Peptides against a protein of PDB entry 5JNO. Designs and how they scored, part 113

Target 1, 112 residues: chain A of PDB entry 5JNO
Amino acid sequence: MVAKFQPPPEYQLTAAELKQIVDQSLSGGDLACRLLVQLFPELFSDVDFSRGCSACGFAAKRKLESLHLQLIRNYVEVYYPSVKDTAVWQAECLPQLNDFFSRFWAQREMED

## One batch from the design tools (peptide; made by RFdiffusion4, then SolubleMPNN)

Design b1_p28_7_s1 (from b1_p28_7, 11 letters changed)
Fold by OpenDDE base, seed 4:
Parts: sequence; structure tokens; C-alpha cells
Structure b1_p28_7_s1 (fold): chain B 112 residues (1-112), chain A 28 residues (1-28)
Amino acid sequence: as target 1 above (112 residues)
Amino acid sequence: SFSLRDFAQLSREQQQEVLDRLLAELAS
């Protein structure tokens, strides 16, 4: 038996917080995109922490990593259990996440 | 409308407005 994945404290949502996001969502893919923004605001920021903190040397990357996707999927599964099926996750959520994230940065770069 | 350059600095409500717009564009 594999232990359930537990998100780090900084990415822990209460039931009420999750429900609020769900109430605003039209689908699993929509929910996934909203979770992306709520859980990982650093992915949508130009803030370079490395310039402000020489000790940590951290710089946010503009890419979706496996951990990001895993955390999002875990929350989406609460209300859309069908995404437990990898095929469903890859069809209903991953494309939406990638398209949304790409569209965000594409439009942002076009802004004056 | 809100600039995406300021997205991370927007309130949650303002972010949701931007999200709604972006998601609607993707769906169309």
C-alpha cells in the first residue's frame, strides 16, 4: 500500500478554500487552472527572489513541474474523481493547464 | 482591464476576473 500524498504546509488548502475555488469552476480543467494560480502565484510573477535573497539563490521558473501538477491533480480529484484515471487527467486537465499557462505568458509578453 | 504584468499583485477577486477572461478565451 502506498501512502497518500500530503501537500507541504504552504500548499495546504482547507475544505472551505477548496470549495470556494470549486464553486467558481465550470469543469475539472477549469478547476485545475484556478488551483494553479491559487497554489503557485510565484509562477505568474516577475519577482526574482535571488536578487533579494543572496542566501537562498532561489529563482522562480516559468514552467510547470511534476510537483505542481501532482498537487493540482490531488485537489482536483476531490471533486472530480475521474481524474484518478491518468487518461482522463491527460485529456481533461493537462492540456488546459498547459494552454492556460502558455497563454498567460504569451499575452503578458505582448503587453506594453 | 487589468494588466497581466500586475497579475501577481492583484487582489484575489481581481485575479479571478482575469482568470475568467483568460479561461473564456481558451474555451472559445
Scores: peptide ipSAE 0.542, ipTM 0.919, DockQ to the pose 0.806
Fold by OpenDDE base, seed 1:
Structure b1_p28_7_s1 (fold): chain B 112 residues (1-112), chain A 28 residues (1-28)
Amino acid sequence: as target 1 above (112 residues)
Amino acid sequence: SFSLRDFAQLSREQQQEVLDRLLAELAS
């Protein structure tokens, strides 16, 4: 028996919050990108949130990690169950997430 | 338009505006 993945409390979305994002989305990939911004705003900041905290062994980095992707996928599956298929996830959502994230930082670099 | 340098400090509504712009660029 496989245990159910449970997101940390800070990454929990209510049905209403998720629906609001879905209503703004045009596709599963679009939804994934919107979830990325809403769930993980720290990935779009230059601020080191671990600064001054010696008790925290984790430093935020400007990269998409497995935990981020898994959390996003879990929410996308609610409205796009086809992404349960890894091949579909890797074709319809994952490239869009990576492209969006890369484009954000590329454009930001041009503003500096 | 809003600067991406200040993205994390923008309101949710302002972030959505920036997000819409970026997504539109990717779709074109």
Scores: peptide ipSAE 0.539, ipTM 0.919, DockQ to the pose 0.822
Fold by OpenDDE base, seed 3:
Structure b1_p28_7_s1 (fold): chain B 112 residues (1-112), chain A 28 residues (1-28)
Amino acid sequence: as target 1 above (112 residues)
Amino acid sequence: SFSLRDFAQLSREQQQEVLDRLLAELAS
């Protein structure tokens, strides 16, 4: 028997929670962005606080770290198995995540 | 319309509205 992916408790989604996000998603890239917001709300705040595990709790401000991306990818794979292929992940999800994250902060900066 | 400055303090439903708007802009 192969051990299944199990994220830290802070980033554990129930099947129902994941299904809800998936139902709102139009693509793997869309799903990835929605997961980013749901899993890591601290990345969208100016407040510095520890929310994650010992490995990711002190993430760089306004930066998507490898662990964030890995956790998102693991959830996306559940409904979009094709992202197991790194080429697909890098073409369909990673650019969308980066664009979304950058767009958020760019627009936020424009707000008075 | 919600301010992105308050995004982290918004409810999940409110965050979804903002998220949908941002994603729509990227998809266009």
Scores: peptide ipSAE 0.541, ipTM 0.918, DockQ to the pose 0.831
Fold by OpenDDE base, seed 5:
Structure b1_p28_7_s1 (fold): chain B 112 residues (1-112), chain A 28 residues (1-28)
Amino acid sequence: as target 1 above (112 residues)
Amino acid sequence: SFSLRDFAQLSREQQQEVLDRLLAELAS
């Protein structure tokens, strides 16, 4: 069983902040991608950031790691409880996150 | 259109515009 992840203070969203992102989203996968950008802007920059979990020493890198995905999933579950089912998460959210993140960097590399 | 190289320096609203574009491309 996977232990429940408590978000570090720097990744804690208020109900109002989460609702704002949800209102901009069309699906669970869409919401997941928007949460990725809002929670982890450092993943979309060339600059190395020390930002992360100060308690566990987690460092942000240009890679989607388990802690990123777990945190996003926890927020998505609030409005899309079906993603508590791992099969649903892997079909509706995880591919969208990976495709979005890969597309961002691929397109960025092609910019002049 | 905004450059993805400047994404981290964009405002939240500008970032949302970029997100909408990228998400639309993935959905097509």
Scores: peptide ipSAE 0.539, ipTM 0.919, DockQ to the pose 0.766

Design b1_p28_7_s2 (from b1_p28_7, 12 letters changed)
Fold by OpenDDE base, seed 5:
Structure b1_p28_7_s2 (fold): chain B 112 residues (1-112), chain A 28 residues (1-28)
Amino acid sequence: as target 1 above (112 residues)
Amino acid sequence: SYDLRDFARLSEAQQQEVLDRLLAELRM
């Protein structure tokens, strides 16, 4: 038996926090994108910000990793159980996540 | 150094603005 998924403490959402995000979402794919921004703001940070921060100075990553996607999926399935099916996840959520993330950085690079 | 609380609020607002714009495009 596989152990129940447990996110790192910094990425744990309370029931109330998740409910608030769900209430703002129109679909499973929409929820996934909102979770991406809320859970992983570090993926949207600039190198200039990291360099200019006297407190942290960490280098932001611009890559969606499997663990990021798995964490998002686990939260999405709470309200959209159908995404437990990989085919549904790949059709309804993954394309929107990848498109949103790529468009964000494409736009940011154009502004730089 | 900057105030982290002030920056967090600004960053979240900016992120939300981008999110809303891009999510709207995904729905078209």
Scores: peptide ipSAE 0.079, ipTM 0.653, DockQ to the pose 0.291
Fold by OpenDDE base, seed 2:
Structure b1_p28_7_s2 (fold): chain B 112 residues (1-112), chain A 28 residues (1-28)
Amino acid sequence: as target 1 above (112 residues)
Amino acid sequence: SYDLRDFARLSEAQQQEVLDRLLAELRM
């Protein structure tokens, strides 16, 4: 018996909130990108953790992790059940998520 | 430009506006 995925409270969307995002979405992939921004705004922040630190020099890696993707997928499945198929998820959602995320930071790097 | 670090502090309507603008820019 597989336990239902339970998101942390800070990442819990109400039905109304999710519906609003869906209404603005053009596809499952577009919905995934919108959920990415809504759920994880911290991934788009320009925080430099090494600021003022000459000793560490480590910058936090802006990374779209498996847990982020899992949570997004669970919400997408509500309106696009086909993404339960891994092949569909990999073809329709993952490329758009990666492209959206990568292009955002590529653009920001050019502006810096 | 807009600093998305402040995204979580915005109202839902403002968040949607930021999201729409961001997505529109990336689709051009």
Scores: peptide ipSAE 0.078, ipTM 0.687, DockQ to the pose 0.403
Fold by OpenDDE base, seed 3:
Structure b1_p28_7_s2 (fold): chain B 112 residues (1-112), chain A 28 residues (1-28)
Amino acid sequence: as target 1 above (112 residues)
Amino acid sequence: SYDLRDFARLSEAQQQEVLDRLLAELRM
């Protein structure tokens, strides 16, 4: 028997919270992007803060890691089971996540 | 121009507008 998905407490959504996000979504890729923002706001932290602190050594991480993607996919699968197929996940969700994330930082860098 | 942290605070319609724009550009 395969163990059921159990996210870390800081990334755990209740059924009601997830349902609310799903109700706002029109597709699996759309849902994935919304989950990215809701679950991992730290990925969108301002770089200017890291430059301003020479003592703490803090640097913003601008990488969408495998664990982030895994957590998002697990939630998306609840309402869009088709993303259990890796080909569907790679075609419908990953490009949208990457585009959404990269465009954010590209835009912010141009405005600085 | 938008901050994705602020994106989470937008209304459903505003959020969908941003996502629809990005998704449309991706598929063209």
Scores: peptide ipSAE 0.076, ipTM 0.697, DockQ to the pose 0.374
Fold by OpenDDE base, seed 1:
Structure b1_p28_7_s2 (fold): chain B 112 residues (1-112), chain A 28 residues (1-28)
Amino acid sequence: as target 1 above (112 residues)
Amino acid sequence: SYDLRDFARLSEAQQQEVLDRLLAELRM
């Protein structure tokens, strides 16, 4: 049996918070993108946190990692249970997440 | 360039507007 995924406290949304994001969403893919922005604002900044914590050596990475995607998927599943199917997740959510994230940084590179 | 440090300084209504714009661009 696989243990239930428990997000870190800073990424734990209340039912009301999640409902608000869902109400703003047009689809599972939209919901995923909104969750990306709301949960992980650090992925959209140039802040280097390694200087802030010499003890832990934490450094902000501008990359979508498996843990980010899994956390987002867990919340999306609450209102879109079909994304429990990997094929649906890969067709409906992952492309939108990747495009949204990539376009953001691509635009930033062109503006700099 | 724009990042979410500036985003965090906006009101909730302004933040939602920015988010909606970004999401709209995704659908284009």
Scores: peptide ipSAE 0.021, ipTM 0.605, DockQ to the pose 0.428

Design b1_p28_7_s3 (from b1_p28_7, 11 letters changed)
Fold by OpenDDE base, seed 2:
Parts: C-alpha cells; sequence; structure tokens
Structure b1_p28_7_s3 (fold): chain B 112 residues (1-112), chain A 28 residues (1-28)
C-alpha cells in the first residue's frame, strides 16, 4: 500500500506549532504564505554558497519547487480541506505564494 | 525598520512583522 505522505523530520510541525500559524492566518492563501516562511526560511536567505569557490559554479536556486508546494499544501488542507481540489489550490493558494515570493525578491533586487 | 537582506538574521517577531507587511501589500 502507499504510505501516507510524511514530510522530512526538519519540516514536521507539531499540532501546536501549526495551530499557532493558523491562528495568525486569515485564509488558506495567507496560511500558505506563512507556512512558506516558517518551513523554508532558507529560501529567503541571500547566502551565496558559491562564494569562495569560483570553480564549482554552484548557484543557489531562488525558486519554489514542487516539493515545497506539496509540503505546504499538506498542512493547509488540514484546516482548509477544500484545497484538496486542485482547482481550489491553484486559485486560492498558488497565486498568493508566487506573488509573495516574487515580491520579496523583487524588493531585495531593488536594494542591491 | 528592517532590511529584507537580513531576513534570516531577524528574530521570529521581526520576521513576522516583515511577513505581515508583505501579506498586507498582497491583500491591498
Amino acid sequence: as target 1 above (112 residues)
Amino acid sequence: SYDLRDFASLSEEQQQEVLDRLLAELAA
């Protein structure tokens, strides 16, 4: 049988932690954005891992990947089960996630 | 005031303030 989706230990929220974030949220989309920041603070860091290594060519990715989105969706659906519908997820959560993430980095680019 | 460049170094409270500001802009 297919096992229930289990996030990696570093991305496992307790019921209390999730409840705290939910209490601060006004909608499913808002909750999704808050989860993005709480689960993946590294996506908002400007740390250059290639600094000091001119030969490795490594560049940190500033993109929301499918795994990030899936993890967020799993938590959102606990309190907003309607996002189990892909159409609802795409209409209510994905645009807000993308806009939030894009705005963050757009502002950072203006300051650099 | 907060510098977004230093987001990762901010306290949880300060991070929340930045988040709230950005979310408010999305809601406007």
Scores: peptide ipSAE 0.031, ipTM 0.646, DockQ to the pose 0.753
Fold by OpenDDE base, seed 4:
Structure b1_p28_7_s3 (fold): chain B 112 residues (1-112), chain A 28 residues (1-28)
Amino acid sequence: as target 1 above (112 residues)
Amino acid sequence: SYDLRDFASLSEEQQQEVLDRLLAELAA
């Protein structure tokens, strides 16, 4: 039996928090991007958080990893059940996430 | 102002506006 994915406590959204983000969202893809920003602000930081967190040794990476995507997908599914279909997820959400994230860092790279 | 659409379908300028808005919200 495979256990249901459970997000880490720091990434657990309440129903009210999720609803608020959903209310601001235009689509599943937009919701995914908003969740990305809200859940993982560290992915948009120029600073290596490993310096700031000696206790956990956490280091910020400029990459969308499987855990990030899985967590976002779980929340998106609440209001857009169609993304349970991998094809829909790959067509509607992943491109949005990739474009959003890549564009952010591309701009930062140009500024640097 | 303009009507927002799916991010990937927006122009570069529009995408930047979305980014700026979201980042502003993050900073707030």
Scores: peptide ipSAE 0.067, ipTM 0.680, DockQ to the pose 0.083
Fold by OpenDDE base, seed 1:
Order: structure tokens, then C-alpha cells, then sequence
Structure b1_p28_7_s3 (fold): chain B 112 residues (1-112), chain A 28 residues (1-28)
């Protein structure tokens, strides 16, 4: 048996919180983007967590990683079970996530 | 713009406004 994936406590949404996001969403891809912003606001910030800390060495990167995507997918599956199929996830959600994230930083680069 | 410069420091309402604009652009 494969162990069930459990999100870290800081990324655990209640049923009410998830329902609120779903109510504002028009599709699985839209829901995925809204979850991205709500779960990981640090990915949209210029804050460098390594700055001023000589001991931690942690550097925040502006990159969508597998853990981010897996967490989002787990929540999307609750209301859109079809994304359990990898082909559906790759066709309906991943392109929108990547486009949304890239457009955000492209706009930031143009306006800075 | 001001709203995009420091997204993480914005209120939830302001963040939602930015999100809505970006999502609208994706849908166009």
C-alpha cells in the first residue's frame, strides 16, 4: 500500500476554506491558480529569506516545484476527481498554473 | 505597479483583485 500524502500543517486547508475558494472558481484550472496564490504567497514575493541570516542558507526561489504542484493537485481532486488522471491534470491544470505564474513575474519585470 | 511590487504585503481583498485581473487575462 502507498501511504497517503499529508500536507505540512502550514498548508492544511479546512473544508470551509477550500469550499470558499471553490465557490469563487470557474474550473479546475481556475481553482488550481487560486490555490497557488492562497497556499504559497511567498512565491509571489521579492522577500529573500536568506538575507540577514548567515546560518540558514535558505534562499526562496521563484519556481513551481513538485511539492507545490502535488499539494494543489490534492485539493483540486476533492472537487474535480478527473485530475487523478495524469493526462487530465497535465491538460487542464498544469498549463494554467504555469501561464499564471509566468505572467505574474513577466508583469512584475515590466513594471519594476 | 504598486499592487504587483509587493503582493505578499497586500490584504486578502487586494490580492484577490490582482488574482482576478491575472485570471481574466488568461481567459482572454
Amino acid sequence: as target 1 above (112 residues)
Amino acid sequence: SYDLRDFASLSEEQQQEVLDRLLAELAA
Scores: peptide ipSAE 0.155, ipTM 0.747, DockQ to the pose 0.662
Fold by OpenDDE base, seed 3:
Structure b1_p28_7_s3 (fold): chain B 112 residues (1-112), chain A 28 residues (1-28)
Amino acid sequence: as target 1 above (112 residues)
Amino acid sequence: SYDLRDFASLSEEQQQEVLDRLLAELAA
């Protein structure tokens, strides 16, 4: 038996939860952005500490890492199987995620 | 409604609307 991808428990979505997010989404790119917010709220926090660390003093890095993108892609492909193609993922989802994430922090910076 | 238009293909106003909605959901 071939093992399928199993996300960490903190990033596990039920079928119902995923469907709810999909129903709120306008497109695959929008779905990716919504998943980003839902799965990784720590990337949008003003807290100067990493999630789960209140004493280490390390500031949370505002960067999308490979694991974040992989998890998002795995959920997106459930309803948008075309993103299994790397070219489609890079054209349809990655620009959306980067733009969304950048705009968020740009907006927050102007409000400070 | 499902448009299949990517986030980047939306107008800046529409993009901001999405951002605001997601921020509201995050705050809830």
Scores: peptide ipSAE 0.090, ipTM 0.716, DockQ to the pose 0.076

Design b1_p28_7_s4 (from b1_p28_7, 14 letters changed)
Fold by OpenDDE base, seed 2:
Order: sequence, then structure tokens, then C-alpha cells
Structure b1_p28_7_s4 (fold): chain B 112 residues (1-112), chain A 28 residues (1-28)
Amino acid sequence: as target 1 above (112 residues)
Amino acid sequence: SYDLRDFAKLSEEDQMAVLDELLAELRM
């Protein structure tokens, strides 16, 4: 048997914390975006807050890495088990994550 | 509104406000 993926301690959410985010979410895609902000604030800043994270290693600036996506998917799966299907994940969550992340930086660039 | 360059410096409440606004734009 393969053990469940375990996030680094700094990315471990309690049931209460996750539920709070879920209660604010309208869909799996919405939840995914909220988790992105909550788990990885460093991706929305020029400052790398994960600099000392051995588990994260080097993260490309302004890029969603596979580890980020996997962690988010694991949490989304708790309340939206359909995302276990890769086709559902790619249709309902991944486009929303990419669009949200891109729009954030696009808008930020307009402010510069 | 908020300057997104300051996003990481905002309180959790304000970050959520910015997030909600961006997510609303995605639904339009």
C-alpha cells in the first residue's frame, strides 16, 4: 500500500481551518483558489516566504509548481471527492487556479 | 481598493476581501 501524501508541517490545515475556507467557497475551483492564497502567500509577493522550506525546495517565481497543485488538490478532494478524477480536476479546478493566478499578476503589473 | 503589491502585507481579512473581488471577476 502507498501511504497518503503528507504535506509539510507549514502547510498542514486543521479540519476547522479547512472547513472555514470551504464555507466561503462556491465550488471546487473556488475552494482551490482560496487554498492557494491561504497556503502559499509567498506566490503573491516578491518576497519568498518559503525560502527556508526544505520540503518545498526552490519554487519558480510566479509559477504554480506541481507540489503546490498537489497539495491544493489533496485538500479540495476532502470536500469534492470527484477531483480524484484527473479529468474533473483539469476541468473544474486547474483552469480556475491558473486563471486566478494569472489575473492577479496581470493586475499587479498594471499597478507598476 | 488595494494595491496588489501590498497583498502579502495585508491582514487576513483584507486578503480575503481582495480574493473575493478577484474571484468575482473570474465568474464574470
Scores: peptide ipSAE 0.436, ipTM 0.886, DockQ to the pose 0.801
Fold by OpenDDE base, seed 4:
Structure b1_p28_7_s4 (fold): chain B 112 residues (1-112), chain A 28 residues (1-28)
Amino acid sequence: as target 1 above (112 residues)
Amino acid sequence: SYDLRDFAKLSEEDQMAVLDELLAELRM
């Protein structure tokens, strides 16, 4: 039996919080990017917030790791169940996440 | 405009503004 995924407490969103983000989103990919910022602000800062899950050994770095993507996908699926299909996730969300994250840091570097 | 180096220090509203801008650029 496969257990249902449960996010670490620090990444648990209420239905209302998720709904608010969804209401601001234009697509699944857009939602994914918004979730990225909301869930993992440490990825957009030079400061290590020391946020993580001691139980799973998660340590955030300035890169999109598997756990980041998994958490985002699980929330996106709530309103965009089509991303349960890996092909859809890879076509609609992953490229946008990567592009958004890359653009953020690229622009930030240009400001230096 | 905003300095992205200060992104994490911005208010929620300003963070959303930056986010919206970046997302808009992404859609172009």
Scores: peptide ipSAE 0.397, ipTM 0.874, DockQ to the pose 0.808
Fold by OpenDDE base, seed 3:
Structure b1_p28_7_s4 (fold): chain B 112 residues (1-112), chain A 28 residues (1-28)
Amino acid sequence: as target 1 above (112 residues)
Amino acid sequence: SYDLRDFAKLSEEDQMAVLDELLAELRM
């Protein structure tokens, strides 16, 4: 038996919560972006947020770190198993995440 | 239309509206 992935409590989604996000998603990449917003609201704020996880709670401002991406990927894999293939993850999800995150901050910058 | 500087302060409903708009722009 292999232990299942278990994220830190602050990033734990119930099956119902995840299903709700999936139902709103059009693709794996779309789902990834929705998870980014739901899991890491601090990345879209000027204020630093403290989290219970020491490894997650000190994320670099305006940067998608490896741990953020791994957590998102683990949830995406539940409904899009193909992203277990790194090539698929890099083609279908990573560009979507980066483009979305960059677009958000670019648009926000125009409002300043 | 929302000020993205206040994005994290928005309700879940409003955050989803902003998210949908941004995602739609990316698909164009």
Scores: peptide ipSAE 0.395, ipTM 0.872, DockQ to the pose 0.813
Fold by OpenDDE base, seed 1:
Structure b1_p28_7_s4 (fold): chain B 112 residues (1-112), chain A 28 residues (1-28)
Amino acid sequence: as target 1 above (112 residues)
Amino acid sequence: SYDLRDFAKLSEEDQMAVLDELLAELRM
């Protein structure tokens, strides 16, 4: 049997914290984007910093890495079990995440 | 409106406002 994935402490949300985000979300894709902002504020900053996670410490700036996506997916699955299906995840959540992230940086660059 | 260069410095409430706006634009 494979051990259940356990996120690093800095990315561990309580049921109440997750519920608050869910209450603001309109869909699984929307929830995913909100989780992205809540869990990984460093991806939206020009300042390089580490949260003390060895696996995340060398994350590339302005890129969504597999670990980011896996962490988000784990939380989305709690309220949207259908995303356990990779095809559903790729159709309903990944495009929204990528579009949001890309639009953020595109608009930010326009402000520079 | 907000300057996205300051996004990470915004309060959670303001970050959510920016997020809502951006998500709304994506749905159009």
Scores: peptide ipSAE 0.397, ipTM 0.875, DockQ to the pose 0.836

Design b1_p28_8_s1 (from b1_p28_8, 12 letters changed)
Fold by OpenDDE base, seed 2:
Structure b1_p28_8_s1 (fold): chain B 112 residues (1-112), chain A 28 residues (1-28)
Amino acid sequence: as target 1 above (112 residues)
Amino acid sequence: SEAERFEELIRRLLAARTAAEMRALAFE
């Protein structure tokens, strides 16, 4: 038996919070993008992580990681059970997430 | 449309300065 996926405490949403986001969403893809903003606002911040470490100079890449997507998918499934099917997830949610995220950063780079 | 909603969300995100402001946009 595999235990149900449990997000870290900082990424827990109450039923009321999730419902509020759902009420503002038009589709599973829309919901996914709103969850991205709610759960991971740091992905939209232009923070220089190398600041304070002149030796390593490491900066995190601006991309959606598997863990981000897994967490979002788990919440989307609550109201859109069809995304349990990977084909549906890849057709209805994943392209919208990638497009939304890439468009944001493309526009951010243009204003800089 | 959904496309218009995404553009508006991006516009607001670009104007946000704190994580709290960004998260709040998910509910609007």
Scores: peptide ipSAE 0.640, ipTM 0.948, DockQ to the pose 0.929
Fold by OpenDDE base, seed 3:
Structure b1_p28_8_s1 (fold): chain B 112 residues (1-112), chain A 28 residues (1-28)
Amino acid sequence: as target 1 above (112 residues)
Amino acid sequence: SEAERFEELIRRLLAARTAAEMRALAFE
């Protein structure tokens, strides 16, 4: 008896949208990175997209915060239930998210 | 490979100019 996580409306994906992303994903880690792009495009831009969420880590534009990770994990779990195990999440998804995100910004810095 | 896909995704993200363009990449 566990309550389901309900994301804020601005981060709500329909079953069809999620399925479409899953169909393009090769792994849970790949899915996680695609969800990162889909849900939080503002993390990949210096532009303020003004999503109006004060609790989603607006201040840390170049940092993956716990709320970002939790939202992504919740969606990943739908098709990769094994990530409910924290050890699996930390081995299969979290490193890929961090690596993907850090590589992006490293590359952006090289363009400056 | 997954690594190649990540590299391509990063490349396309770097070229994207709007949030909509970025989000669309998640479906490709």
Scores: peptide ipSAE 0.639, ipTM 0.948, DockQ to the pose 0.950
Fold by OpenDDE base, seed 1:
Structure b1_p28_8_s1 (fold): chain B 112 residues (1-112), chain A 28 residues (1-28)
Amino acid sequence: as target 1 above (112 residues)
Amino acid sequence: SEAERFEELIRRLLAARTAAEMRALAFE
């Protein structure tokens, strides 16, 4: 058996919080990007906004890592079960996450 | 559109000064 993925307490969303984000989302990709902002604000700042989690597997401040993506995907699956299919995840959510994240940093660097 | 929403979200993220302000944007 494969062990169930369990997020660290710092990244646990309530059903109400998740629903609020879903209500503001137009698609699975939109939801994924909003979850990225909600769960990992430290990825959008040079300031360390870590919540004291030393076991999160985070290594690079300006990089989307497998743990980030897996956690986001788990929440997206609640309302978009089709993303359980890897092909759907890679077509509908992953490109939007990467594009959103890269565009943010491109614009941030232009300000400097 | 989704593209416009992403642009607005990025704009607001660039203006945010705290983690709390950033997280709040996810609900708007």
Scores: peptide ipSAE 0.636, ipTM 0.948, DockQ to the pose 0.940
Fold by OpenDDE base, seed 5:
Structure b1_p28_8_s1 (fold): chain B 112 residues (1-112), chain A 28 residues (1-28)
Amino acid sequence: as target 1 above (112 residues)
Amino acid sequence: SEAERFEELIRRLLAARTAAEMRALAFE
């Protein structure tokens, strides 16, 4: 059993903000990827955007950490409660997140 | 399709220069 993760203030979305992202999403996996972009833009840049987060102290790196995934999952659950089931999360959202993130960096590296 | 949406999102992310620009893409 995983304890509920309380987002640091820097990663707290209002109901209105979350709804806006949901309205642009076609699936739980799509929503998850959009949340990744919204919450952790530092993961898509070499610039450290995480310095402002005194609560977590996380250093921005080209890697999806458990805390990133847990926070995203918490928001996805609001509109896709089925992802509370780990099997559903691992089938419908996690592969999409990993694929999206990997494809981004693969293409970014090709620009050099 | 979802695949096309991901490709477009990646394309736009690659062109983004600030965190604010990247975050804004989540709403489009």
Scores: peptide ipSAE 0.634, ipTM 0.947, DockQ to the pose 0.949

